# Peptides against a protein of PDB entry 5NXQ, part 71

Target 1, 114 residues: chain A of PDB entry 5NXQ
Amino acid sequence: EIQIPVSMAAEEEYLRSKVLSELLTDTLENDGEMYGNENEVLAALNGAYDKALLRLFASACSDQNVEKALSLAHELKQDRALTAAVKISERAELPSLVKKINNIREARYEQQLK

## One batch from the design tools (peptide; made by RFdiffusion4, then SolubleMPNN)

Design b2_p16_7_s4 (from b2_p16_7, 5 letters changed)
Fold by OpenDDE base, seed 3:
Formats: C-alpha cells, sequence, structure tokens
Structure b2_p16_7_s4 (fold): chain B 114 residues (1-114), chain A 16 residues (1-16)
C-alpha cells in the first residue's frame, strides 16, 4: 500500500475540506437551497479542516519555521483548534509562537464581544 | 523531536 506522507495527506484534507465548505456556503447563499443539515455539515467540515491544518502546523513546528506555523494558526477556525496549536507549540518548545497564538485567541475574543 | 511533535499533534487532534 502506498502511504502518502503525513504532511501531504494533511494538505490534501485541508484543501478538500476548504473547497467543500466554500462550495456549500456558496450554494446556500446563491441558490437558496436548504436541506436542514447544512450547519451540521459545515461544522464537520470545519472540524476536518482544522484537524488538517493542525497537522500542517505541527510539521511547520518540527521544521522550526515559526512564521509558517503562525500563518497556519491564523487560518484555524475554531478556538479549540487554537488551543491545540498552543499545546503543540509548547511541545515543540517554541514559547514565542505560544505567545503569538495566544494573541490571536485574545483578538478573536475581543471581536466576539463586539 | 519531529516524532514527538507529531504525536502531540495527534493527541490534540483526537480530542477535537
Amino acid sequence: as target 1 above (114 residues)
Amino acid sequence: KKAEIEAAAEEEIAEL
């Protein structure tokens, strides 16, 4: 069995989840179709999306590429995924990245309060 | 280090 590298598999899943999420969103906005399960589907897609991103994030951390890791963290949708990114950063011993991700979380909290 | 970071990632991902 041909095994795809973890990073490549994660990138594929990320792109697939992103495209499907966008497609579904566009369909709802433009075609007005409502099947009653769109929110559940979107939540599932967002979950898969963030999971894939976290794998890419971990890869960037492994490469000690803080800037790439931070860029990926900005793309995370769920707060719980940002929390996961912090934990991964801690394991990678990247305290500067931890601080920067926490800043992202704080900024999102402030936006939600408005 | 890479393996440890990847393992940590999978642990966190499993909880999502």
Scores: peptide ipSAE 0.643, ipTM 0.960, DockQ to the pose 0.940
Fold by OpenDDE base, seed 1:
Structure b2_p16_7_s4 (fold): chain B 114 residues (1-114), chain A 16 residues (1-16)
Amino acid sequence: as target 1 above (114 residues)
Amino acid sequence: KKAEIEAAAEEEIAEL
């Protein structure tokens, strides 16, 4: 039985979710509302996207690749996903990464206030 | 440690 590595499966799901999210976003920007449920679909896609990213993030943490983990954290869309990344980093005992992710979260809050 | 990190990830993912 061919078992696909967890990281590879996560990458596939990430790419799929990313493409779908981008397609929906582009459609909303160019064509406007299509069926009236676009926000719900987008939220679901964003959720799946962040979940896939968090699996990749965990893999990077396991490899102690802080720079890769940080790069992945920057790609997270939802604030709650950043919070999850902090929790994963804490379990991985990577305090420098925890601090960096919290900085990302703070920066996003400041941008929302502008 | 890898298993612990993966477990933590799945716990957090399940809450999203």
Scores: peptide ipSAE 0.644, ipTM 0.960, DockQ to the pose 0.949
Fold by OpenDDE base, seed 2:
Structure b2_p16_7_s4 (fold): chain B 114 residues (1-114), chain A 16 residues (1-16)
Amino acid sequence: as target 1 above (114 residues)
Amino acid sequence: KKAEIEAAAEEEIAEL
């Protein structure tokens, strides 16, 4: 049985989830169709997307690649996923990354207030 | 340390 490295599997899942999320989002934005469950589907896709990203994020943290980790954190959609990224960064003992991710969270809160 | 970071990630992911 071919064992795929965890990082490669995570990347594949990320890409797949990203594409599906974008396609569905674009469809809803352009066509305005509502059948009652689209938001639930989007939430599920976003969840899978963030989960995949967090695995990549953890890998970047393990490599001590703070810049890559930060870039991945910016791509996270859900606030709870950013919270997870902070906790992962803390475990990785990357305090500078923790601060930067918290700044992302704060910026999003400010945007929601507008 | 890599294993610890990965474990932490899976713990957080499981809660999402």
Scores: peptide ipSAE 0.643, ipTM 0.960, DockQ to the pose 0.923
Fold by OpenDDE base, seed 4:
Structure b2_p16_7_s4 (fold): chain B 114 residues (1-114), chain A 16 residues (1-16)
Amino acid sequence: as target 1 above (114 residues)
Amino acid sequence: KKAEIEAAAEEEIAEL
């Protein structure tokens, strides 16, 4: 059995989850709720999406590609995923990245308060 | 360090 590298698997999962999330969102916008479980499905997809992104994020951190890591962090949907990204950045000893991700979190909190 | 970073990532991901 051919083992797919973790980074490649993460890319595939990310793309799959992203596409499905977008399709579901579009469906809800156009047709509304049909089954009553769309929000649950969307949440599950978002979870898988963020998990995939975090693996890519970790890879970027390991490559010391701070710019790529930051770009990936901006794509994270859940606050808890951003928290995970901070912890990964700390383990990678990238304090500048930690600060930037925390800024993303703070900005999102401010938006939610409006 | 790569392995450590990846391990940390998987630990955090498992908690999500």
Scores: peptide ipSAE 0.643, ipTM 0.960, DockQ to the pose 0.922

Design b2_p16_8_s1 (from b2_p16_8, 5 letters changed)
Fold by OpenDDE base, seed 3:
Structure b2_p16_8_s1 (fold): chain B 114 residues (1-114), chain A 16 residues (1-16)
Amino acid sequence: as target 1 above (114 residues)
Amino acid sequence: SLTDEDVQEIIDEYLE
């Protein structure tokens, strides 16, 4: 596998993953089509999407751009990706960002209970 | 002190 440096985050791969994830999600939500492996495909696409976002997130953290980092964190789909963002923020020594991301996680948890 | 190696390790742990 090709290792991509954080400083060279692949914006094009992010956009590609975003489009594919959104297209599949929209199809299932709007058309109601069910495929035997739709959940597996969605998980794979969301994983690639979040991975690309986390690299962009890490770049923002390295730039000490907390506002940009937080904006990117809001775009993350999986809870485990938010956890990864917290770990990145901790290594970047941005405790205020850690708190804000944990607030995002808490808010999403509360929405699941409703 | 965030390094490229740190980021790769974190991503591998949680998403792969």
Scores: peptide ipSAE 0.555, ipTM 0.934, DockQ to the pose 0.706
Fold by OpenDDE base, seed 5:
Structure b2_p16_8_s1 (fold): chain B 114 residues (1-114), chain A 16 residues (1-16)
Amino acid sequence: as target 1 above (114 residues)
Amino acid sequence: SLTDEDVQEIIDEYLE
């Protein structure tokens, strides 16, 4: 049995969840073929996506790769995931990253108000 | 210093 490194497994899960999330989003936006529980399915996929992404984000923080961490944060979909990223950044003692992620959140809040 | 346990706690709190 092949032992897959945790980092590789996380990347695979991220890519898989990203593809599925994008496919579902495209289907709902263009075809509307899902009915009844589409919001729940979308939430589940987005949750899995953000969860996988946060693990990659945490890895970047651990590596002190702020640039990569910030890039990953921009890919997070849910506000609560951004909040989680802030918490991770705080634990990693990266205050500059905290500020930048909060700026992302503020920008999204402003967009929602329009 | 970020630990694996910290990450799991944060993820569990916000995404489960």
Scores: peptide ipSAE 0.551, ipTM 0.933, DockQ to the pose 0.830
Fold by OpenDDE base, seed 4:
Structure b2_p16_8_s1 (fold): chain B 114 residues (1-114), chain A 16 residues (1-16)
Amino acid sequence: as target 1 above (114 residues)
Amino acid sequence: SLTDEDVQEIIDEYLE
């Protein structure tokens, strides 16, 4: 994979991935039809979405914009993406952000158990 | 501090 500088964060890709992910989700929810590859497509879209979002997250961390970083973390869909956000926060030496992201993870775990 | 290389490394791990 070609390295893309954080300063050139993929905002456009984030927006594109977000729209596509939402469209697919809405289609599945509204039409109620599941095809053999739909879950795979959704997973791929979510992966791309979170990846783009993580780059934006990293940019916010680099700017020391903790509020924006936390807001972006809330938009992450996959738990593994939250784990990545924690790692980024650790490298950025933002322990308060690490705690808050872990709180997000714990809250989601609790919701899944209910 | 956070570098572009750090971010790329973490993203690569995420993709695995």
Scores: peptide ipSAE 0.552, ipTM 0.933, DockQ to the pose 0.715
Fold by OpenDDE base, seed 1:
Structure b2_p16_8_s1 (fold): chain B 114 residues (1-114), chain A 16 residues (1-16)
Amino acid sequence: as target 1 above (114 residues)
Amino acid sequence: SLTDEDVQEIIDEYLE
């Protein structure tokens, strides 16, 4: 069995999960009603998407590419994924990135209150 | 500073 490098595997999973998540989201928005476990499937896909994205995020942090890391953080969907990104940034000793990701989280909280 | 083990630990804690 052939093992693919971690970075390549993460990118492939990210792209696959992104496409599937977008397709399912569009279907739910257009059809309106649910006829099965669509919500559960969507949650699972979003989870896989964020996991793959976090691996790319971690790679950017390891490369000390703060701008790329921040750009990737903006693409995270779940709040718990943003929390994970903060923890990764802390472990990478990037306090400026920590603050910027927390700002993303706070902005989303404020948007939910509207 | 950031290891693969660190990343996996954080992902397991928050997303699994």
Scores: peptide ipSAE 0.559, ipTM 0.935, DockQ to the pose 0.852

Design b2_p16_8_s2 (from b2_p16_8 with S1M D8E A9E E14Y)
Fold by OpenDDE base, seed 3:
Formats: C-alpha cells, sequence, structure tokens
Structure b2_p16_8_s2 (fold): chain B 114 residues (1-114), chain A 16 residues (1-16)
C-alpha cells in the first residue's frame, strides 16, 4: 500500500480529531448528559488533535514558514502542546517564533488568572 | 536542523 506523506497524514488526523472533538463537545452541550467516560474521551481526542497539529506545525517550521507555523500554534489547545511547539521551534532555530509562541502562552495564563 | 525523530521525541515527551 502507498505510504501517505507525513504532512498529509497529520492533516487527516487533525481533521478527524477536530471533527470528533467537536461532535462530542456539541453532544455534551446539547444533551447535558455524562456517561462516565466523556472526560477521558475528550482528553484523548484533544491529545490526538494537538499531536496531529504539532506535526503540521513542525512541517511549517521545516519549511521556514513562520507565519503558517504561528497560525497553527494558535490552534493548539493544551499548554503542554504549546510547550512542545516552543521546543520544536528551538530545534528548528526559529527564535522569533519561540518568542511569539511564548506570548501566546502568557496570554492564556492571564486568561486563566481571571 | 529539525528532524522527524526530533518531532516525535518532543511529542512523546510533552503529550504522552
Amino acid sequence: as target 1 above (114 residues)
Amino acid sequence: MLTEEDVEEIIKEYLE
């Protein structure tokens, strides 16, 4: 079978995880019922989502496309994923991107303090 | 230079 390029695979997984996360979230918001494992499922979906997004992010970094990388970083949900993005940016030797991602983290920290 | 291995290592460290 033909191997799918990493970037394409990441895009597929990102879209899949995004759709599933949104469907579950919408169901919980509309039905208001918890069946015991929704939090675990959401965590897993968010994890898969961020992992897929980070692979796209890394691809953008490799292309030296800072603007695309930054836009993808804004879509990351978990703080630990932003930390991962910083580490990827450091390895890619993109200090300007590191600073911009840290600004995103700081902004989210300020929101959490409210 | 950023490698695929680097990316997977970082993802594993922070998201797993």
Scores: peptide ipSAE 0.709, ipTM 0.967, DockQ to the pose 0.908
Fold by OpenDDE base, seed 1:
Structure b2_p16_8_s2 (fold): chain B 114 residues (1-114), chain A 16 residues (1-16)
Amino acid sequence: as target 1 above (114 residues)
Amino acid sequence: MLTEEDVEEIIKEYLE
């Protein structure tokens, strides 16, 4: 078995999950056929996507690359993933990043209220 | 300092 560096593995999983999520979405939008498990599949894909992205986010935090970390946080889909990003930022002792991610969450809350 | 174990623990707590 070939061992792949953590960063490369995270990028691979992120890209795979992103592509699969997009393909599933396109299929559902264009074909319109529902078989009963599409929402579960989509949720699982979103979970895998955010997990992979959080690992990339954590790597950016470790590099003290706040701008890259923030850019990655904007790509997170689930609110619980943003919460995870806040916790990661706290462990990385990046309070400015914590504040910026919380701003992202607040902005999404405002959008949901519309 | 942020460790890989910290990251996996947080992911497990919030995404699983």
Scores: peptide ipSAE 0.710, ipTM 0.967, DockQ to the pose 0.906
Fold by OpenDDE base, seed 4:
Structure b2_p16_8_s2 (fold): chain B 114 residues (1-114), chain A 16 residues (1-16)
Amino acid sequence: as target 1 above (114 residues)
Amino acid sequence: MLTEEDVEEIIKEYLE
């Protein structure tokens, strides 16, 4: 049994989830065909996407690569994923990153209110 | 220190 580094596994899953999410999104936007469960599928894909991304994010945090971590955080789709990123950052003792991610959350929240 | 277990716990808590 070959052990794959967590970061590599996470990246693979991230890319897979990202591609699938984008394909589904494009299909819905361009074709407009709905068969009943596309939203549910999209939600599931987004969940998988964010989970994978968070693992990459955590890896960046562990490497003390704040810039990479922040960049990854910007790619997170769900607010709950951003919250998770904050918690990961707290555990990683990166308070500056915590603040920056909270700023992302606040910005998105304000956009939703428009 | 951030552990892998911590990460999985957080992911489970907020995304599952």
Scores: peptide ipSAE 0.710, ipTM 0.967, DockQ to the pose 0.901
Fold by OpenDDE base, seed 5:
Structure b2_p16_8_s2 (fold): chain B 114 residues (1-114), chain A 16 residues (1-16)
Amino acid sequence: as target 1 above (114 residues)
Amino acid sequence: MLTEEDVEEIIKEYLE
């Protein structure tokens, strides 16, 4: 068996989860089809997506690639995932990134108030 | 320093 590097596995999972999440979202928005478990499926897909993305984010942090890390953080969907990104950034000792991610969270809060 | 274990721990804590 060929061992796949963690980063490569994360990339693959990210792409897979992203595609599936988008497909499901589009289907629900366009067709309105409900079979009873779409919300649970969507939650699972979003979870997998954010988990994969966070692993990529962490890799960028470890590489001290703040620009890439921030770009990835913008792609996170769930607020709890952004919180996780903050925690990862703290462990990586990247306070500037922490602030920037918190700005993302604040911006999303403002949008939710509209 | 950020370790792989740290990452998985954080993911587990906030995403699971």
Scores: peptide ipSAE 0.709, ipTM 0.967, DockQ to the pose 0.902

Design b2_p16_8_s3 (from b2_p16_8 with S1M E4Q K12D E14Y)
Fold by OpenDDE base, seed 5:
Structure b2_p16_8_s3 (fold): chain B 114 residues (1-114), chain A 16 residues (1-16)
Amino acid sequence: as target 1 above (114 residues)
Amino acid sequence: MLTQEDVDAIIDEYLE
């Protein structure tokens, strides 16, 4: 059995999840039809996407690559994923990154109020 | 230090 490095595996999963999420989103937006478990499928895809992305984010944090970590955080879709990113940043002892991610969260909250 | 176990625990807590 060939062991794939964690970072490579995470990137593969991220890319796959990203493509599938985008395809589903485009289909739903184009067709305008939401039937059955489509919301559940979308949630699952978004979940997988964010999970994979968070692993890449964590890797960037471990590398002390704050710029890359922040860029990845901007790509997170769910608020709970941003919360996870904050917690990861705290554990990585990157307070500047914590603040910047919290700013992203606040901006999204304000957007939801409109 | 950020460990893989930490990452897994955080992901499980917030994304599961």
Scores: peptide ipSAE 0.697, ipTM 0.964, DockQ to the pose 0.906
Fold by OpenDDE base, seed 4:
Structure b2_p16_8_s3 (fold): chain B 114 residues (1-114), chain A 16 residues (1-16)
Amino acid sequence: as target 1 above (114 residues)
Amino acid sequence: MLTQEDVDAIIDEYLE
């Protein structure tokens, strides 16, 4: 069996999940037709997307590429994914990144309150 | 040090 490097697998899954999420979103916006399960599908896609992105994020952390890691964190959709990113950053001993990700979370909270 | 096991555990805890 051919073993695919984790980073390559994560990139592939990220791209796939991103494209599918965008296509579904566009379809719902353009057609305006809901069948009752679209929200569940979107949630699943968002989950897969964030999981894949977190793998890339972790790789960037391991490379000590804080700027890339932060850029990836901005692309995370779910708050729980940002929390995961904080935990990964803590394990990677990147306190500056922890602070910056928490700032992202706080900014999103403030936006939701408006 | 961040390990693959750590990453898996964190993802499972927060995204599963």
Scores: peptide ipSAE 0.696, ipTM 0.964, DockQ to the pose 0.899
Fold by OpenDDE base, seed 2:
Structure b2_p16_8_s3 (fold): chain B 114 residues (1-114), chain A 16 residues (1-16)
Amino acid sequence: as target 1 above (114 residues)
Amino acid sequence: MLTQEDVDAIIDEYLE
């Protein structure tokens, strides 16, 4: 069996999930077509997307590439995924990144209130 | 230090 690096596998899954999520989102927003299970499918896709992205995020943290990690964190969709990113950053001992990600969360909270 | 085990545990905790 050919061993694929974790980062490469994560990137592949991220890209796949991203494309599928975007396609579904575009269909729902632009075409307005409803089949009855779109929300469930979208949730599943978003979950897979964020999971894959978090693995890339963790890889960046391990490389101490804070700027890359932060960039990836901005791409996370779910708040719980941002929370996960904070926890990963804490364990990676990157306090500056923790603060920056928390700022992202706070900004999103404020946006939701509007 | 961040380990793969840590990453898996965190993902499972918050995304599962």
Scores: peptide ipSAE 0.694, ipTM 0.965, DockQ to the pose 0.900
Fold by OpenDDE base, seed 1:
Structure b2_p16_8_s3 (fold): chain B 114 residues (1-114), chain A 16 residues (1-16)
Amino acid sequence: as target 1 above (114 residues)
Amino acid sequence: MLTQEDVDAIIDEYLE
């Protein structure tokens, strides 16, 4: 049986999840009413988005493409996903990337306080 | 070296 390469599967899932997450977010922001489990669906979509993105991130780390990895990290939505990216970077032995991702996390915390 | 097993384990720990 034919198996889809991990990188291709991750890219497809990322793009699909990104589009659906954006569409749902726009709908909720523009229409402003809840009729069912929209928040739960949004959370699931954001989860799928970050998971797919993390796999792309890990691939960039494996390729020692730090700049690509960092750019992907900036696209992560959830703090727990950034934490996962730090752990992946540690396992990939990329301490400079670890520091830069932690800076992203700190910047987001500071922005939330303002 | 970063392995696919490592990636799966980290994703499961923080995103599941």
Scores: peptide ipSAE 0.696, ipTM 0.964, DockQ to the pose 0.908

Design b2_p16_8_s4 (from b2_p16_8 with D8E A9E K12E)
Fold by OpenDDE base, seed 3:
Structure b2_p16_8_s4 (fold): chain B 114 residues (1-114), chain A 16 residues (1-16)
Amino acid sequence: as target 1 above (114 residues)
Amino acid sequence: SLTEEDVEEIIEEELE
C-alpha cells in the first residue's frame, strides 16, 4: 500500500473540505434551500477542514516557520481549532506564536460581541 | 519537542 506523507494527506483533505464547504455554503446562500442535515454536514466539513489545517500548521511549527504557521492560523474557522493551535505552539516551544494566536482569538471574540 | 503523536492527541482533544 502506498504511504502518503502526513503533510500531503493533510493538504489534500484541507483542499477537499474547503471546496465542499464553500460549495455547500454557496448553495445555501444562492438558492436559499434548506436541507435536513445541512448543519450537520457543515459541522463535519468545518471539522475536517480545521483538522487538516492544524496538521499543516503543526508542520510549519516543526519547521520553525512562524510566519507560515501564523498565516495558517488565520485560516482556522472554529475557536476550538485556535485553542488546538495554541497547544501545538506551546508544545513546539514557540511563545511568540502563542501570543499571536491568542490575539487572533481575542479579536474574534470582540467581533462576535459587536 | 512537537511530535506527530502530540499533534493527533491535541486534535482529538479539541476537535473530536
Scores: peptide ipSAE 0.724, ipTM 0.969, DockQ to the pose 0.903
Fold by OpenDDE base, seed 2:
Structure b2_p16_8_s4 (fold): chain B 114 residues (1-114), chain A 16 residues (1-16)
Amino acid sequence: as target 1 above (114 residues)
Amino acid sequence: SLTEEDVEEIIEEELE
């Protein structure tokens, strides 16, 4: 049995989830057809997307590649995913990254208030 | 300090 590295598996899942999420989002935004379950499907896709992305994020943290980790954090969609990223950063003992991710969260909160 | 197990636990806590 060929074992695929965790990072490669995460990358594959991320890319797959990203493509599917984007396709569905574009369809909903541009075509406007609602069948009753699109939001649920989108949520599921976003979940898979963020999970895969968080694994990549964690890998970057482990490599102490803060810039890459931060870049990946910006790509996270859900607030709870950002919370996860903060926790991962804390475990990785990267306080500067924690601060930067919290700034992302705060910025998104401010945008939601507008 | 960061392990793969830690990562999976955090993901489960926040996204599951």
Scores: peptide ipSAE 0.728, ipTM 0.969, DockQ to the pose 0.905
Fold by OpenDDE base, seed 4:
Structure b2_p16_8_s4 (fold): chain B 114 residues (1-114), chain A 16 residues (1-16)
Amino acid sequence: as target 1 above (114 residues)
Amino acid sequence: SLTEEDVEEIIEEELE
């Protein structure tokens, strides 16, 4: 059995989940119909998307590529994914990145309150 | 330092 590198697998999953998430979103926006399971499907897709993205994020952290890591963090959708990114950054001993990700979280909180 | 095991643990904790 051929073992696929973790980074390559993560990138593939990220791209796949991103495309599917976008397609679902577009479908819902265009058709305007909810059948009762779309939210569940969307949540599952968002989960897969963020998981894949976090693995890419972790790879960037390991490479000490803070700029890339931060860029990836901005692409995370769920708040809990940002929490995961903070924890990953802490383990990677990147305090500046921790602060910047927390700023992203705070900004999103403020947007939700408005 | 960060390991792949750490990453999977964090992902499981927060997203699963």
Scores: peptide ipSAE 0.727, ipTM 0.969, DockQ to the pose 0.893
Fold by OpenDDE base, seed 1:
Structure b2_p16_8_s4 (fold): chain B 114 residues (1-114), chain A 16 residues (1-16)
Amino acid sequence: as target 1 above (114 residues)
Amino acid sequence: SLTEEDVEEIIEEELE
């Protein structure tokens, strides 16, 4: 059985999850009230999206492509995903990237306070 | 330094 390369699989999952997450988000924002397990589905989609994105992020870190890694980190949705990105960056020994991702997290916290 | 195993462990720890 043929195994798909990790980077290709991650890219496919990211794109698929991104599209589905956006479609569901738009539906919820436009149609209003909840009828069933839409929040659970949205959470699952966001999880899949961030997981796939983190794998792409890790690939960029391995390539020492800090600019690409940082760009991908900005696309992460969940705070816990940013935490994962920090841990990945630490393991990749990229302290400058760690600081920049922590700045993203802090900026989001400040936005929540406003 | 960074391995695929490391990445999956971190993802599991934070996202699962």
Scores: peptide ipSAE 0.727, ipTM 0.969, DockQ to the pose 0.910

## One batch from the design tools (peptide; made by RFdiffusion4, then SolubleMPNN)

Design b2_p17_3_s1 (from b2_p17_3, 9 letters changed)
Fold by OpenDDE base, seed 5:
Structure b2_p17_3_s1 (fold): chain B 114 residues (1-114), chain A 17 residues (1-17)
Amino acid sequence: as target 1 above (114 residues)
Amino acid sequence: SKDEEIEKTLDEVIAEL
């Protein structure tokens, strides 16, 4: 059996989760089909999606690739995932990235108020 | 190392999600 590198596994999971999340979201929004567990399914998919992204994010931080890390942070869906990204950035000693991610969070808060 | 600490932090935050 071939051992798959962690980075490849993370990328695969990201892509898979992204596709499934988008597909399910679009289906529910457009068709309005409800079977009773869609919210739980969406939460699970979004969770897996963000976890996959955070693995990539951590790798980018380790590489000191702030631009890539920030791009990945923009793709995170859950606020708690952004918080996680901040913690990773702090550990990576990337204060500029911390600030930029906090700006993302602040912007999302403002959008929620509208 | 810093990389090791990042990985530790990653594991911690992943466990919380």
Scores: peptide ipSAE 0.652, ipTM 0.957, DockQ to the pose 0.965
Fold by OpenDDE base, seed 4:
Structure b2_p17_3_s1 (fold): chain B 114 residues (1-114), chain A 17 residues (1-17)
Amino acid sequence: as target 1 above (114 residues)
Amino acid sequence: SKDEEIEKTLDEVIAEL
C-alpha cells in the first residue's frame, strides 16, 4: 500500500475541506434557505477544516516557522480551534506565538460584541 | 523529543474537536 506523507495528506485534506466549506457557505448565502441538517453539516465541515489546519499548524510549529503558524491560525474558524493552537504553541515553547494567537481570540470576541 | 510532544498534543486536541 502506498504511504502518503503526513504533510501532503494534511494539505490535501485542508484543500478539500476548505472547498467544501466555501461551497456550503456560498449556497447558504445565495439561496437564503436553511434546511434542517444544514447547521450540522456546516459544523462538521468547519470541524474537519480546522482539524486539517491544525495539522499544518503543528508542522509549522515543529519547523519553528512562527510566521507561517500565525498565518494558519488566522485561517481557523472556531474559537476552540484557536485554543487548540495555543496548546500546541505552548508545547512547542513558542510564547510569542501564544500571545499573538490569544490576540486573535480577543479581537474576535470584541467583534462579536459589537 | 519536542516534535513528539507536539504530535502528542496535536492528537489530543484533534480528538477533542
Scores: peptide ipSAE 0.651, ipTM 0.956, DockQ to the pose 0.961
Fold by OpenDDE base, seed 1:
Structure b2_p17_3_s1 (fold): chain B 114 residues (1-114), chain A 17 residues (1-17)
Amino acid sequence: as target 1 above (114 residues)
Amino acid sequence: SKDEEIEKTLDEVIAEL
């Protein structure tokens, strides 16, 4: 068995899950009807997508690459994933990043209210 | 180290998702 670097594995998983999530989303939007477990599949794909992003996010934090970390945080889909990013940022002792991610969360919350 | 603590936190949050 070949061991692949964590960063490469995370990038592959990110890209794969991103493509599949987008394809499923497009299918749901175009068809406008449910045939079975589409929502469950979408949730699972989004979960895998965010997990992959968080691995990349943690790597960026370790590198103290705040700009890259913030860019990755903007790509997160689920609020719970943003919360996870905040926890990672706190452990990395990056308070400015914590504030900016919380701003993302607040902005999305306000959009949901509109 | 800080990197190890970040990795630990990552594992914890991943397990929760």
Scores: peptide ipSAE 0.652, ipTM 0.957, DockQ to the pose 0.965
Fold by OpenDDE base, seed 3:
Structure b2_p17_3_s1 (fold): chain B 114 residues (1-114), chain A 17 residues (1-17)
Amino acid sequence: as target 1 above (114 residues)
Amino acid sequence: SKDEEIEKTLDEVIAEL
């Protein structure tokens, strides 16, 4: 079997998890029917989604592409994933990116306080 | 190398998610 490059695999997983998450969300919004495991499924999908994004994020950091890395960070859903992105940015020695990601976190905290 | 350290950090944070 053909080995898929890491970046392509990450992109595929991102797209797959994004599509599945959106489909589930749309189903819940349109049908309003709960079967008891939707939250668990959504959590798992969000986890896979953020993991895929973080792989792309790390690649952008390795390329020293701060703008791309920041754009990817904005797409992260979970706060714990943003924290992970900060750790990666610190290892990449990109302090400006660290600050910008922390600004994203702070903005989301403010939204939660409303 | 820096890239290797980034990859190591990535693996660590992914394992925690």
Scores: peptide ipSAE 0.653, ipTM 0.956, DockQ to the pose 0.966

